Peptides against a protein of PDB entry 5FRP. Designs and how they scored, part 33

Target 1, 225 residues: chain A of PDB entry 5FRP
Amino acid sequence: VEWTESIPQIIATREDISKELNQALAKTFIDSDPRVRRTSVMIFNKVPVTEIWKNITNKAIYTSLLHLAREKHKEVRELCINTMAKFYSNSLNEIERTYQNKEIWEIIDTIPSTLYNLYYINDLNINEQVDSVIFEYLLPFEPDNDKRVHRLLTVLSHFDKKAFTSFFAFNARQIKISFAISKYIDFSKFLNNQESMSSSQGPIVMNKYNQTLQWLASGLSDSTK

## One batch from the design tools (peptide; aimed at target 1 Y119 K176)

Design b2_p19_5_s3 (made by RFdiffusion4, then SolubleMPNN; from b2_p19_5, 11 letters changed)
Fold by OpenDDE base, seed 2:
Structure b2_p19_5_s3 (fold): chain B 225 residues (1-225), chain A 19 residues (1-19)
Amino acid sequence: as target 1 above (225 residues)
Amino acid sequence: SEFEKKEEEWLKKLEEILK
């Protein structure tokens, strides 16, 4: 653990990390101790993306990072999912595609697919996290239409079939959620009107209001678990 | 897939609620 904790400083101070160090670092991602794995993931958060790309040349490290998205240890997994999404976004923004880094990009370009494939685990907590990182890092708000489209195309260009299906499902869900919220608002307005509430439709709308709210809540993970 | 099935069922439930 202590050794791994020193890695960010080493990367920041050295222009080139030795092959041996890269090999040693690769082993930390598969260490039996979750603390070691966590620390390894944190390297990608603590070190600037440009320095990571420059100094971490062992492709196994990147592959191992992506693998941790399915980690059994919840904290490590959650950290990894956030980290890899952010790293992907930062890489797109700051790292040029060259012949020298082509092999690494081939791995990094699979991050969106890796994330969208997590929906198939059918875990509400994971789903919520994936939703979050999609909005924050993969497909962030972009007022420039050209940039937004370009980002979208970049993300989609490396999707596998499963990722495409989950992508469409995600979008469909968002549309339906939006619609449900709209209806929730309508019902709320209706119920806040005394005359409307006293009408024959009052009880019906109340029921729909409650059911809609329950439906919306059912799409959220239990924060207590 | 189980994922798709669950998703469809969940969305269908909304449609039933909002009828």
Scores: peptide ipSAE 0.339, ipTM 0.900, DockQ to the pose 0.821
OpenDDE base, seeds 1, 3, 4, 5: peptide ipSAE 0.334, 0.338, 0.335, 0.334; ipTM 0.899, 0.900, 0.899, 0.899

Design b2_p19_5_s4 (made by RFdiffusion4, then SolubleMPNN; from b2_p19_5, 10 letters changed)
Fold by OpenDDE base, seed 1:
Structure b2_p19_5_s4 (fold): chain B 225 residues (1-225), chain A 19 residues (1-19)
Amino acid sequence: as target 1 above (225 residues)
Amino acid sequence: SEWEKKEEEWLKKLEELLK
């Protein structure tokens, strides 16, 4: 009987601690000191995703995390972008969608859109980082076609209009790169043929080849091309 | 730095609380 009476108190105490922790974290994410904000983001990297979902229940913390993707402080921003992408991927893999965590999932499901919207900033460093995290965490290499398609559909299902636009633009760029690579290969084959090089077409092809190389060299790191 | 130490301590504390 005495033990049963202590259970509510223990639960209440744990709830109080959890509440205090969530309140404290919510403050640290918006702290004026970028070092404090950085440390706050790092929690999402150091603590297992399952424990994060269990213990961080204040939605404001997640919204603040997403907001830091546009942080002026470069180091914090870069860390945040990597962290949120990884956290998204880990959440998809390890966290079940339940009624209890629905509100948090609604926020987490916006991470892809949040990332793709960063392309509109038109910053080369940000673009490169977004490209990196997309391929590493959002749309990772998956040899299983069904799993790959499922992941893609999951990512796209929560896109806003701007994210869709960015996504299609990115894909268009990839197609262009692929085309350029194909042309590079063709030109290389042509250039290896001595008879072709001696022809009237030789100089023309060489010029196109050089243009293609220049385009590739400049475009591979530029998400806006 | 002194700040780095404080940051690490704070991070460790939070990690422990979240476990």
Scores: peptide ipSAE 0.108, ipTM 0.729, DockQ to the pose 0.011
OpenDDE base, seeds 2, 3, 4, 5: peptide ipSAE 0.103, 0.077, 0.020, 0.104; ipTM 0.726, 0.687, 0.570, 0.722

Design b2_p19_6 (made by RFdiffusion4)
Pose (drawn by RFdiffusion4):
Structure b2_p19_6 (pose): chain A 225 residues (1-225), chain P 19 residues (1-19)
Amino acid sequence: as target 1 above (225 residues)
Amino acid sequence: SFLEELEEFNEEVEEIFES
């Protein structure tokens, strides 16, 4: 851990080495101890994306980084998901493509598909995290009308069938959810004024809204929240 | 009926993600 903690500054201060470091971090990314794996993925977080793209070039680093996204260990998996997504965003907003660096790009480009494939594991927390992460770094809410799409295509550019089916299913659910929140408000407004304390639908509509709110809360990690 | 339709939709979504 002590050794792994020093790399970001070294990489940030010296290009003298990209050989031994690439040789070592590969082992450091698959160590038995999760502390070192965390401290390893923290590199992609602490040191700027450009210096990563310049200094570390070994194929195994990126594959291990993405591989850990499906790991049992939680603290490593979450930081991994967040990191490789923020990295994917920054790894397009700063670094162009040439004839030599494309060799590794086929990994950076399979990041969204890998991210979308996490939904298939069916975990509430992970689904929530991928949800949060995608719209934070991948498909941002800014800044304009045209580039969102221009990049949306580049995100969609490298998908497997699963990534597409899940990409669309996430969208198919959106309408059903909208049809829910809209009725949720249409039912929640029932308390604006006295419509039926026990009249028209008092004994029935309360237990439609009260039971309907559970349907939206069934997908969240903490439904009681 | 409306809650049943939502439950059936959830089962269909779960089947997609089990595949």

Design b2_p19_6_s1 (made by RFdiffusion4, then SolubleMPNN; from b2_p19_6, 10 letters changed)
Fold by OpenDDE base, seed 2:
Structure b2_p19_6_s1 (fold): chain B 225 residues (1-225), chain A 19 residues (1-19)
Amino acid sequence: as target 1 above (225 residues)
Amino acid sequence: DELEELKKFEEEYKNILNS
């Protein structure tokens, strides 16, 4: 009898603790110390996605996470970009859409748009990171055509106009890069052939090869920055 | 000190989420 009477109090205490923890966590995401913000983001990496959705119900936490994608502190920003992309992918795979979690999904569904909008910052390091997380988490390789199309449609379904523009620009760039790589390979093969190099086309192909390398390199971030 | 407190918070939060 005494045990049964303690259960409601325990549940109530747990709910109160959960609420307090959510409030405390919300504050840490906007803390002035980058180390505090970093630690908060890491919670999303260390805790399973199902447990995050179950226990973090404060919308402000998710909104703050997304906002950190534009953080001035480089390390926090980079961590956040990877974290939100991974969290998005895991959520799509493991979390059902219900009436109860609809409001959180409305925020999470903006992650693709948030990421694609980062291209407007025009920073090569950010662009490379966004490219990476798109291929790894947002639009991963999927051999099943129906699943691949479904994922694509899901990603695009919540795009704003700017995100669509970035998406098309990204795809156009990828096509150009693919073409440039193909040409690089062709030129390399040509230059490795002694008979071809001794021909009148040798110097011309060498120039094109160098131009292709320069173009490819211009799209890459400096490793020193 | 603040970083250590945050690490403790993270661990506590993780434990609560997993309990």
Scores: peptide ipSAE 0.029, ipTM 0.549, DockQ to the pose 0.012
OpenDDE base, seeds 1, 3, 4, 5: peptide ipSAE 0.020, 0.024, 0.020, 0.023; ipTM 0.548, 0.540, 0.534, 0.583; seed 1 fails the geometry check

Design b2_p19_6_s2 (made by RFdiffusion4, then SolubleMPNN; from b2_p19_6, 10 letters changed)
Fold by OpenDDE base, seed 2:
Structure b2_p19_6_s2 (fold): chain B 225 residues (1-225), chain A 19 residues (1-19)
Amino acid sequence: as target 1 above (225 residues)
Amino acid sequence: KELEELKEFEKKYQEILNS
């Protein structure tokens, strides 16, 4: 009986702790001290993505995280850009879309657009960082064609007009190269299989392989210019 | 179990704030 009576208090305490934590975190993200803001961003790096989604329920925290990508303080901005890109990728891989987390996903799904919009700042350091996180976290190399296409469609599905324009200007060629490389690997595997080479498809695949190599060589030469 | 997970999260949060 006494144990049962303690359960509501424990639940209430948990809710209070969760609420207090969210309130405290919301304040730290907008603190005037850049060190405090930096520490707040680090939570998303050090805490597992599943625990973040479970315990951080205040939408304002996620919105504040995204806003820091345009912060004036260079170190905090750079950390935020890396953090939000990684968090996006981890969320796609580990968090299911449910009715309960829909509102948070609506914010998280804007991360790709937020990152691509940074190209309009016209800062070389920011551009390099955005390029880096795109290839590392947003559109990583994936040997599975279906997974690559699905990831690409997911990233593009929430683009605003400006992000879409930036995508075509800066990354469209790189994405094409990544797809071509994946096809090249598949062709190479096929060509190394003697049984496949003896098939009627052997000469066709060889021709496509050579075309892909020629295209890749041309693309790489242009990127070095 | 959920309470333990929350406490672990809070511990990690405090560790980050104190670092």
Scores: peptide ipSAE 0.055, ipTM 0.665, DockQ to the pose 0.012
OpenDDE base, seeds 1, 3, 4, 5: peptide ipSAE 0.056, 0.076, 0.019, 0.064; ipTM 0.665, 0.676, 0.614, 0.671; seeds 1, 3, 4, 5 fail the geometry check

Design b2_p19_6_s3 (made by RFdiffusion4, then SolubleMPNN; from b2_p19_6, 11 letters changed)
Fold by OpenDDE base, seed 1:
Structure b2_p19_6_s3 (fold): chain B 225 residues (1-225), chain A 19 residues (1-19)
Amino acid sequence: as target 1 above (225 residues)
Amino acid sequence: DELQELKEFEKEYKKILEE
């Protein structure tokens, strides 16, 4: 009987500790030191998604995580973008939508929109990273058609207008890239044939080949920066 | 000092999450 009476106090104490921890963690995301912000983001990488959802209940933490995607500090921003994309994917796979966690899901469901909106910054490094996390975490390869469609619809269901526009632009760009790669291959095959290269079309194809390469290269970030 | 404090916080937080 005495043990049962102590349980509410223990639960209350745990709730209090949890509240204090959540408050402390929320402050670290807005700390002036980028190292502190980085370490805060790393919590989402080190702790299982199920435990995060269970123990991090302060909405401000999730909101702050999403805001760091536009952080000026490059390392923190890059880490945040990868972290939030992965966290979104893991949440979709492992966390059930309930009445209790609906407010957190409302924030998490904005991650795809948040990521697609980063394209408007017009930074090649950011664009490349967003491309990467889209293919890795948001819209991963899925051979099952029903699952693929369901994931796509889930991602799109919470888009704002800008995200939709960005999504269509992204897809159009990918189609163009695919076309360019196909042409690159065709031109390469043509140029590897000596008879073709010696023909009247040789110089024309060579020019097109070079233009294709330049176009493809222009879309890549400078890895030396 | 602040980084060390944060590392300690993370350690404590991880322990709480594992409980």
Scores: peptide ipSAE 0.034, ipTM 0.477, DockQ to the pose 0.012
OpenDDE base, seeds 2, 3, 4, 5: peptide ipSAE 0.042, 0.020, 0.020, 0.020; ipTM 0.625, 0.485, 0.462, 0.470; seeds 2, 3, 4 fail the geometry check

Design b2_p19_6_s4 (made by RFdiffusion4, then SolubleMPNN; from b2_p19_6, 9 letters changed)
Fold by OpenDDE base, seed 2:
Structure b2_p19_6_s4 (fold): chain B 225 residues (1-225), chain A 19 residues (1-19)
Amino acid sequence: as target 1 above (225 residues)
Amino acid sequence: EELKELEEFEKEYQEILNS
């Protein structure tokens, strides 16, 4: 653990990390101790993306990072999902595609597919996290239409069939949620009007309001777990 | 074991999505 914790400082101070250091770092990602794995993932959060691309040249490190998205240890998995999504976004923004880094980009370009494939686990906590990182890092709000379309096409260009299916399902779910929220607002406005509440429609709208809330709540993870 | 459970869950969810 202590050795791995020193790696961010070493990367920040050295222009070229030795092959031996890369090999040693690769081993930490598959260490039996989840604390070591966590610390290894944190390197991608603590070190600037440009320095990571410069100094971490062992492909096994990047592949291991992606594998941790399905790790058994919840904390490490959650950290990894956030880390890889952020790293993907930062890489798209700051790293040029060259012949020399082509092989690493081939791995990094699979991050969107890796994340969308997590929906198939059918875990509400994982689903919520994936939703969050999609909006924050993969497909952030972009007012420029050309940039937004370019980002979307970049994300989709490396999807497998499963990721595409998940993508469409996600979008369909978002539309349904949006509709439900709209109805919730309408019902809330109706019920906030005293004349409407005292009408024959009052009890009917109250029931629909409660059903809408229940539906919306059913899509939320248990915050206690 | 938990990884296997996740993989099994993925298979079940894929069946639901493809249905």
Scores: peptide ipSAE 0.017, ipTM 0.493, DockQ to the pose 0.049
OpenDDE base, seeds 1, 3, 4, 5: peptide ipSAE 0.006, 0.005, 0.016, 0.019; ipTM 0.415, 0.393, 0.563, 0.550; seed 5 fails the geometry check

Design b2_p19_7_s1 (made by RFdiffusion4, then SolubleMPNN; its pose is not in this set)
Fold by OpenDDE base, seed 3:
Structure b2_p19_7_s1 (fold): chain B 225 residues (1-225), chain A 19 residues (1-19)
Amino acid sequence: as target 1 above (225 residues)
Amino acid sequence: SLLKLARQAAAGLTGQELG
């Protein structure tokens, strides 16, 4: 009998803690001090995704997290971009879509668009970071075709027009890089053959090889070209 | 301070202070 009476108090205490936490975080995510904002983002980075979804129920906190992707403070911005990408991936893997959490999912589902839209800032460092988190968290390597397609469709299903444009541009760039690498390999094989190098085609192939190398060197550093 | 609140929130969720 005594243990039954303690359960409501424990539940009430947890609810009170949750309320206080949500109120505090809503303020700390928008605080003028970058250290406060950084600490807030670190919560999403270090706490298991299941615990975040359970305890953070104020949608404004998630919205504020996403806004920090365009933060003026470089360190906070970079941390936020990595954190939100990872959080998105973990959420897809571990959090079930329910009626109760639908409003939070509506925000989380915009993370891919938020990230792809960062390409329009035309900042090299941001572009490199976005490339990195796309490969690591948004569209990771997946050998299972069904899982890969499902993830891709999930990511694309919430894109805005600008995100779609960025996505296609990114894919086009990857295709070009792949093609260039293939050519590089072919040219290298040709150049390693002494008979081929002594032919009339030797200088032409060498020129193409050098052009390919220059393109690779310049293109890999600039995601906007 | 808000920084203290953020740290307290972090500690509450993780059981330890986040650096």
Scores: peptide ipSAE 0.132, ipTM 0.768, DockQ to the pose 0.017
OpenDDE base, seeds 1, 2, 4, 5: peptide ipSAE 0.108, 0.113, 0.105, 0.099; ipTM 0.761, 0.762, 0.760, 0.754

Design b2_p19_7_s2 (made by RFdiffusion4, then SolubleMPNN; its pose is not in this set)
Fold by OpenDDE base, seed 3:
Structure b2_p19_7_s2 (fold): chain B 225 residues (1-225), chain A 19 residues (1-19)
Amino acid sequence: as target 1 above (225 residues)
Amino acid sequence: ELEKLARQAAAGLTGKELA
């Protein structure tokens, strides 16, 4: 009898602990110390996605995570961008959409838009990172056409106007890069042929080669900055 | 203190101490 009477209290205590933990976590995401914010973001990397969805029910935590994508602290920002992209992908793969988690999904579904909007910051490092997470997590390579289309539609379904603009710009840039790489390869093959290099076209191709390299390089962030 | 709380929260969620 005494044991049975203790069960409700234990359950209540656990619920209280869970609530307290959520409240505490919400505070850590907005803490003034970048180390605290970093640790908070790392929870999303270290804890399985299913456990995150189960235990983190405070919407403010997810909203705060998304805001850290524009964090002033570079390391925290970079970590956050990778984390939220991965979390998005994992959520799509492992978490069912239910009535109970609808409000959290409404936030998570904005992650693609949040990421694409980072292009407007006009920072090469950020752009490269966003490019990377798009290919790795948002729109990964998928040989199945139906799955690929479904993922694409899912990603686009919650875009704001700015995100759409960035999306099209990104795609256009990728096409240009692909074309440039193709030309680079062609020029390289030409330049490796001694007869071709001795021709009147040799210097012309060399110039085009250099221009292509310069253009490609200009799109890359300086790792030293 | 908040860092400790974050670590505790993480540990509580995973059942493992976040080294």
Scores: peptide ipSAE 0.138, ipTM 0.734, DockQ to the pose 0.017
OpenDDE base, seeds 1, 2, 4, 5: peptide ipSAE 0.081, 0.019, 0.029, 0.018; ipTM 0.686, 0.510, 0.542, 0.529

Design b2_p19_7_s3 (made by RFdiffusion4, then SolubleMPNN; its pose is not in this set)
Fold by OpenDDE base, seed 3:
Structure b2_p19_7_s3 (fold): chain B 225 residues (1-225), chain A 19 residues (1-19)
Amino acid sequence: as target 1 above (225 residues)
Amino acid sequence: SLLKLARQAAAGLTGKELG
């Protein structure tokens, strides 16, 4: 039997195995047991992005990953949010856009919109996590202006209307937070100076300091919950 | 179990068992 005759069968077998694996994984992402879902999400966290794109070809798996951002189980949800944000960033950096992977990219390109839409849940813990992953993975610090603009345009290019609204609200809030932090620092410096604190402005600055702290604290989640 | 299957699938992709 010529070795060449076995090649089509081997290829077919590998394709079948790959298909079966993808079908099995698709089921695990929607399993009722949160441990199964967690393990499934961890694949996207632990496997190199290039290997994921190569081996996970069922688009339903990617769609299911994105859906887990809204699941009831807190640990799985939090893991999913971090994982999808990181996966998005890694994909942008390492995966080329081709005709073969276009359908998966169509899903992955919705990750920013998916994340920004989580603000509508109005949960402080979720909001804090989304804030964090935006700065860590979606819109990281980039000193190169062209690269920074390109990343921003890429992130925005697939926003739905709700995501845009959340984006503008987020940015407005960040400006306010930045201003509040600046004021907090100024007030803290003033209050740490004994001469300034004993002045007629002391009580006024103390009041403003407290108001600033209260405002900043109101936007923070309870770390104990 | 689906958990075992998920772990096996993960191991196949990573070369290591994912706990």
Scores: peptide ipSAE 0.269, ipTM 0.838, DockQ to the pose 0.018
OpenDDE base, seeds 1, 2, 4, 5: peptide ipSAE 0.194, 0.244, 0.117, 0.258; ipTM 0.804, 0.822, 0.757, 0.827; seed 4 fails the geometry check

Design b2_p19_7_s4 (made by RFdiffusion4, then SolubleMPNN; its pose is not in this set)
Fold by OpenDDE base, seed 3:
Structure b2_p19_7_s4 (fold): chain B 225 residues (1-225), chain A 19 residues (1-19)
Amino acid sequence: as target 1 above (225 residues)
Amino acid sequence: SLLKLARQSAAGLTGKELG
């Protein structure tokens, strides 16, 4: 009897502890120390997605996570971008949409827009990272057409106007890159043939090859920065 | 510290899976 009477108090205490923990965690995402913010983001990497959804119920945590994608500290920003993209993908795969989690899903569904909007910063490192997480987490290669289309529609369904514009620009750029790579391969094959190199076209192809390489390289971030 | 609290929170979130 005494044990049963203690259970409501324990549950209430645990609920209070959970609420307090959520409130405390929310503060850590906006802490002035980048180490604190980093540690907070790492929770999303260390804890399974199902447990995150179960235990982190404070909306401010998810909103703050998304805001860290634009923070000044490079390491935290980069970690955040990878983390939120992965979390989005895992959530789509593992978390059912329910009435109880609707408000959190409303935030999570903005992750694609948040990521695509990073292209407007016009930073090559950020652009490269966003490109990477799009292919790895947002729109991964899916051989099943129905699954691929469903994922695409899911990603696009919550796009703002800016994200949609960035999406088209991204795709247009990918087509251009693909074409450039194709030309690079063609030029490389031509230049690897000694007879072709000795022809009147040799110098012309060499110049086009170099231009193609320079163009491809210009789209890459400086690994030293 | 907030860092310690964050670590404890992370540990608590992972520890509930082991218990």
Scores: peptide ipSAE 0.044, ipTM 0.603, DockQ to the pose 0.016
OpenDDE base, seeds 1, 2, 4, 5: peptide ipSAE 0.044, 0.006, 0.018, 0.047; ipTM 0.598, 0.380, 0.526, 0.600; seeds 1, 4, 5 fail the geometry check

Design b2_p19_8 (made by RFdiffusion4)
Pose (drawn by RFdiffusion4):
Structure b2_p19_8 (pose): chain A 225 residues (1-225), chain P 19 residues (1-19)
Amino acid sequence: as target 1 above (225 residues)
Amino acid sequence: SEFFENLEKEDEELEHLLE
């Protein structure tokens, strides 16, 4: 851990080495101890994306980084998901493509598909995290009308069938959810004024709204929240 | 996939709530 903690500054201060470092971090990314794996992925977080793209070039680093996204260990998996997504975003907003660096890009480009494939594991927390992460770094809410799409295609550019089916299923759910929140408000407004304390639908509508709110809460990690 | 089966279950629950 002590050794792994020092790399970001070294990389940030010297290009003298990209050989031994690439040789070592590869082992550091698959160590048995999760502390070192975390301290390893923290590199992609602490040191700027450009210096990563310049200094570390070994194929195994990126594959291990993305590989850990499916790991049992939680603290490593979450930081991994967040990191490789923010990295994917920054790895397009700063670094162009040439004849030589494309060799590794096929990994950076399969990040969104890998991210979308996490939904298939069916975990509430993970689904929530991927949800939060995608709209934070991948498909941002800014800044304009045209580029969102221009990049949306680039994100969709490298998908497997699963990534598409899940990409679309996420969208198919959106309408059903909208149809829910809208009715949720249409039912929640029932308390604006006295419509039926026990009249028209008092004994029935309360237990439609009260039971309907559970449907939206069934997908969240903490439904009681 | 278990993911699509779970989505179908959710849809069934929604249909029952709408009934």

Design b2_p19_8_s1 (made by RFdiffusion4, then SolubleMPNN; from b2_p19_8, 13 letters changed)
Fold by OpenDDE base, seed 4:
Structure b2_p19_8_s1 (fold): chain B 225 residues (1-225), chain A 19 residues (1-19)
Amino acid sequence: as target 1 above (225 residues)
Amino acid sequence: SSYEEKEKEWEKKLEELLK
């Protein structure tokens, strides 16, 4: 009986701790120091998704996380993009949609649109990162057809018009890249054959090979930046 | 640095949250 009487106090204490944490975290996400903002984002990487959903109840924190995807500070932005994509995927896999968490889900469900909208910035580095997180977290490889379709429909169901446009543009680009890579391989095989190189087609294929390489290279970010 | 102190504080808070 005595332990039962202590439960309300324990719950109250936990609520207080949680409230303090939420208040502190909300402030750190908007801190002027990018290092502080970075550390705040890292919380979502260090804490299990189930614990985040349980303990982070302030909507402003989630909204702030999403806003950091467009931050000017490169390191924080890059971390945020990876973090929010991963968090979205983990949430879909591990968090049930309930009445109690509906308001948070309304924010989290905007993550795909938020990411696809980053293509409008027209920055090569951002585009590459968005491409990466889409394949890794948003639309990962799934051998089960039903699960794959369900994930796709879930992602698309919350798209705005801009996100849809970006989605189609992305797919079109991927098709072109795939085609270019295929041609690169074919040309490489041709050029590796001495008999083929000595043929009348040799110089033509060499030119096409160089053009293909140039096109592929132009789409790559500078690894030194 | 002030940053390192804040980071340690957050790590401690996270540990407490996970207990």
Scores: peptide ipSAE 0.099, ipTM 0.708, DockQ to the pose 0.011
OpenDDE base, seeds 1, 2, 3, 5: peptide ipSAE 0.097, 0.096, 0.088, 0.109; ipTM 0.699, 0.701, 0.692, 0.713; seeds 3, 5 fail the geometry check

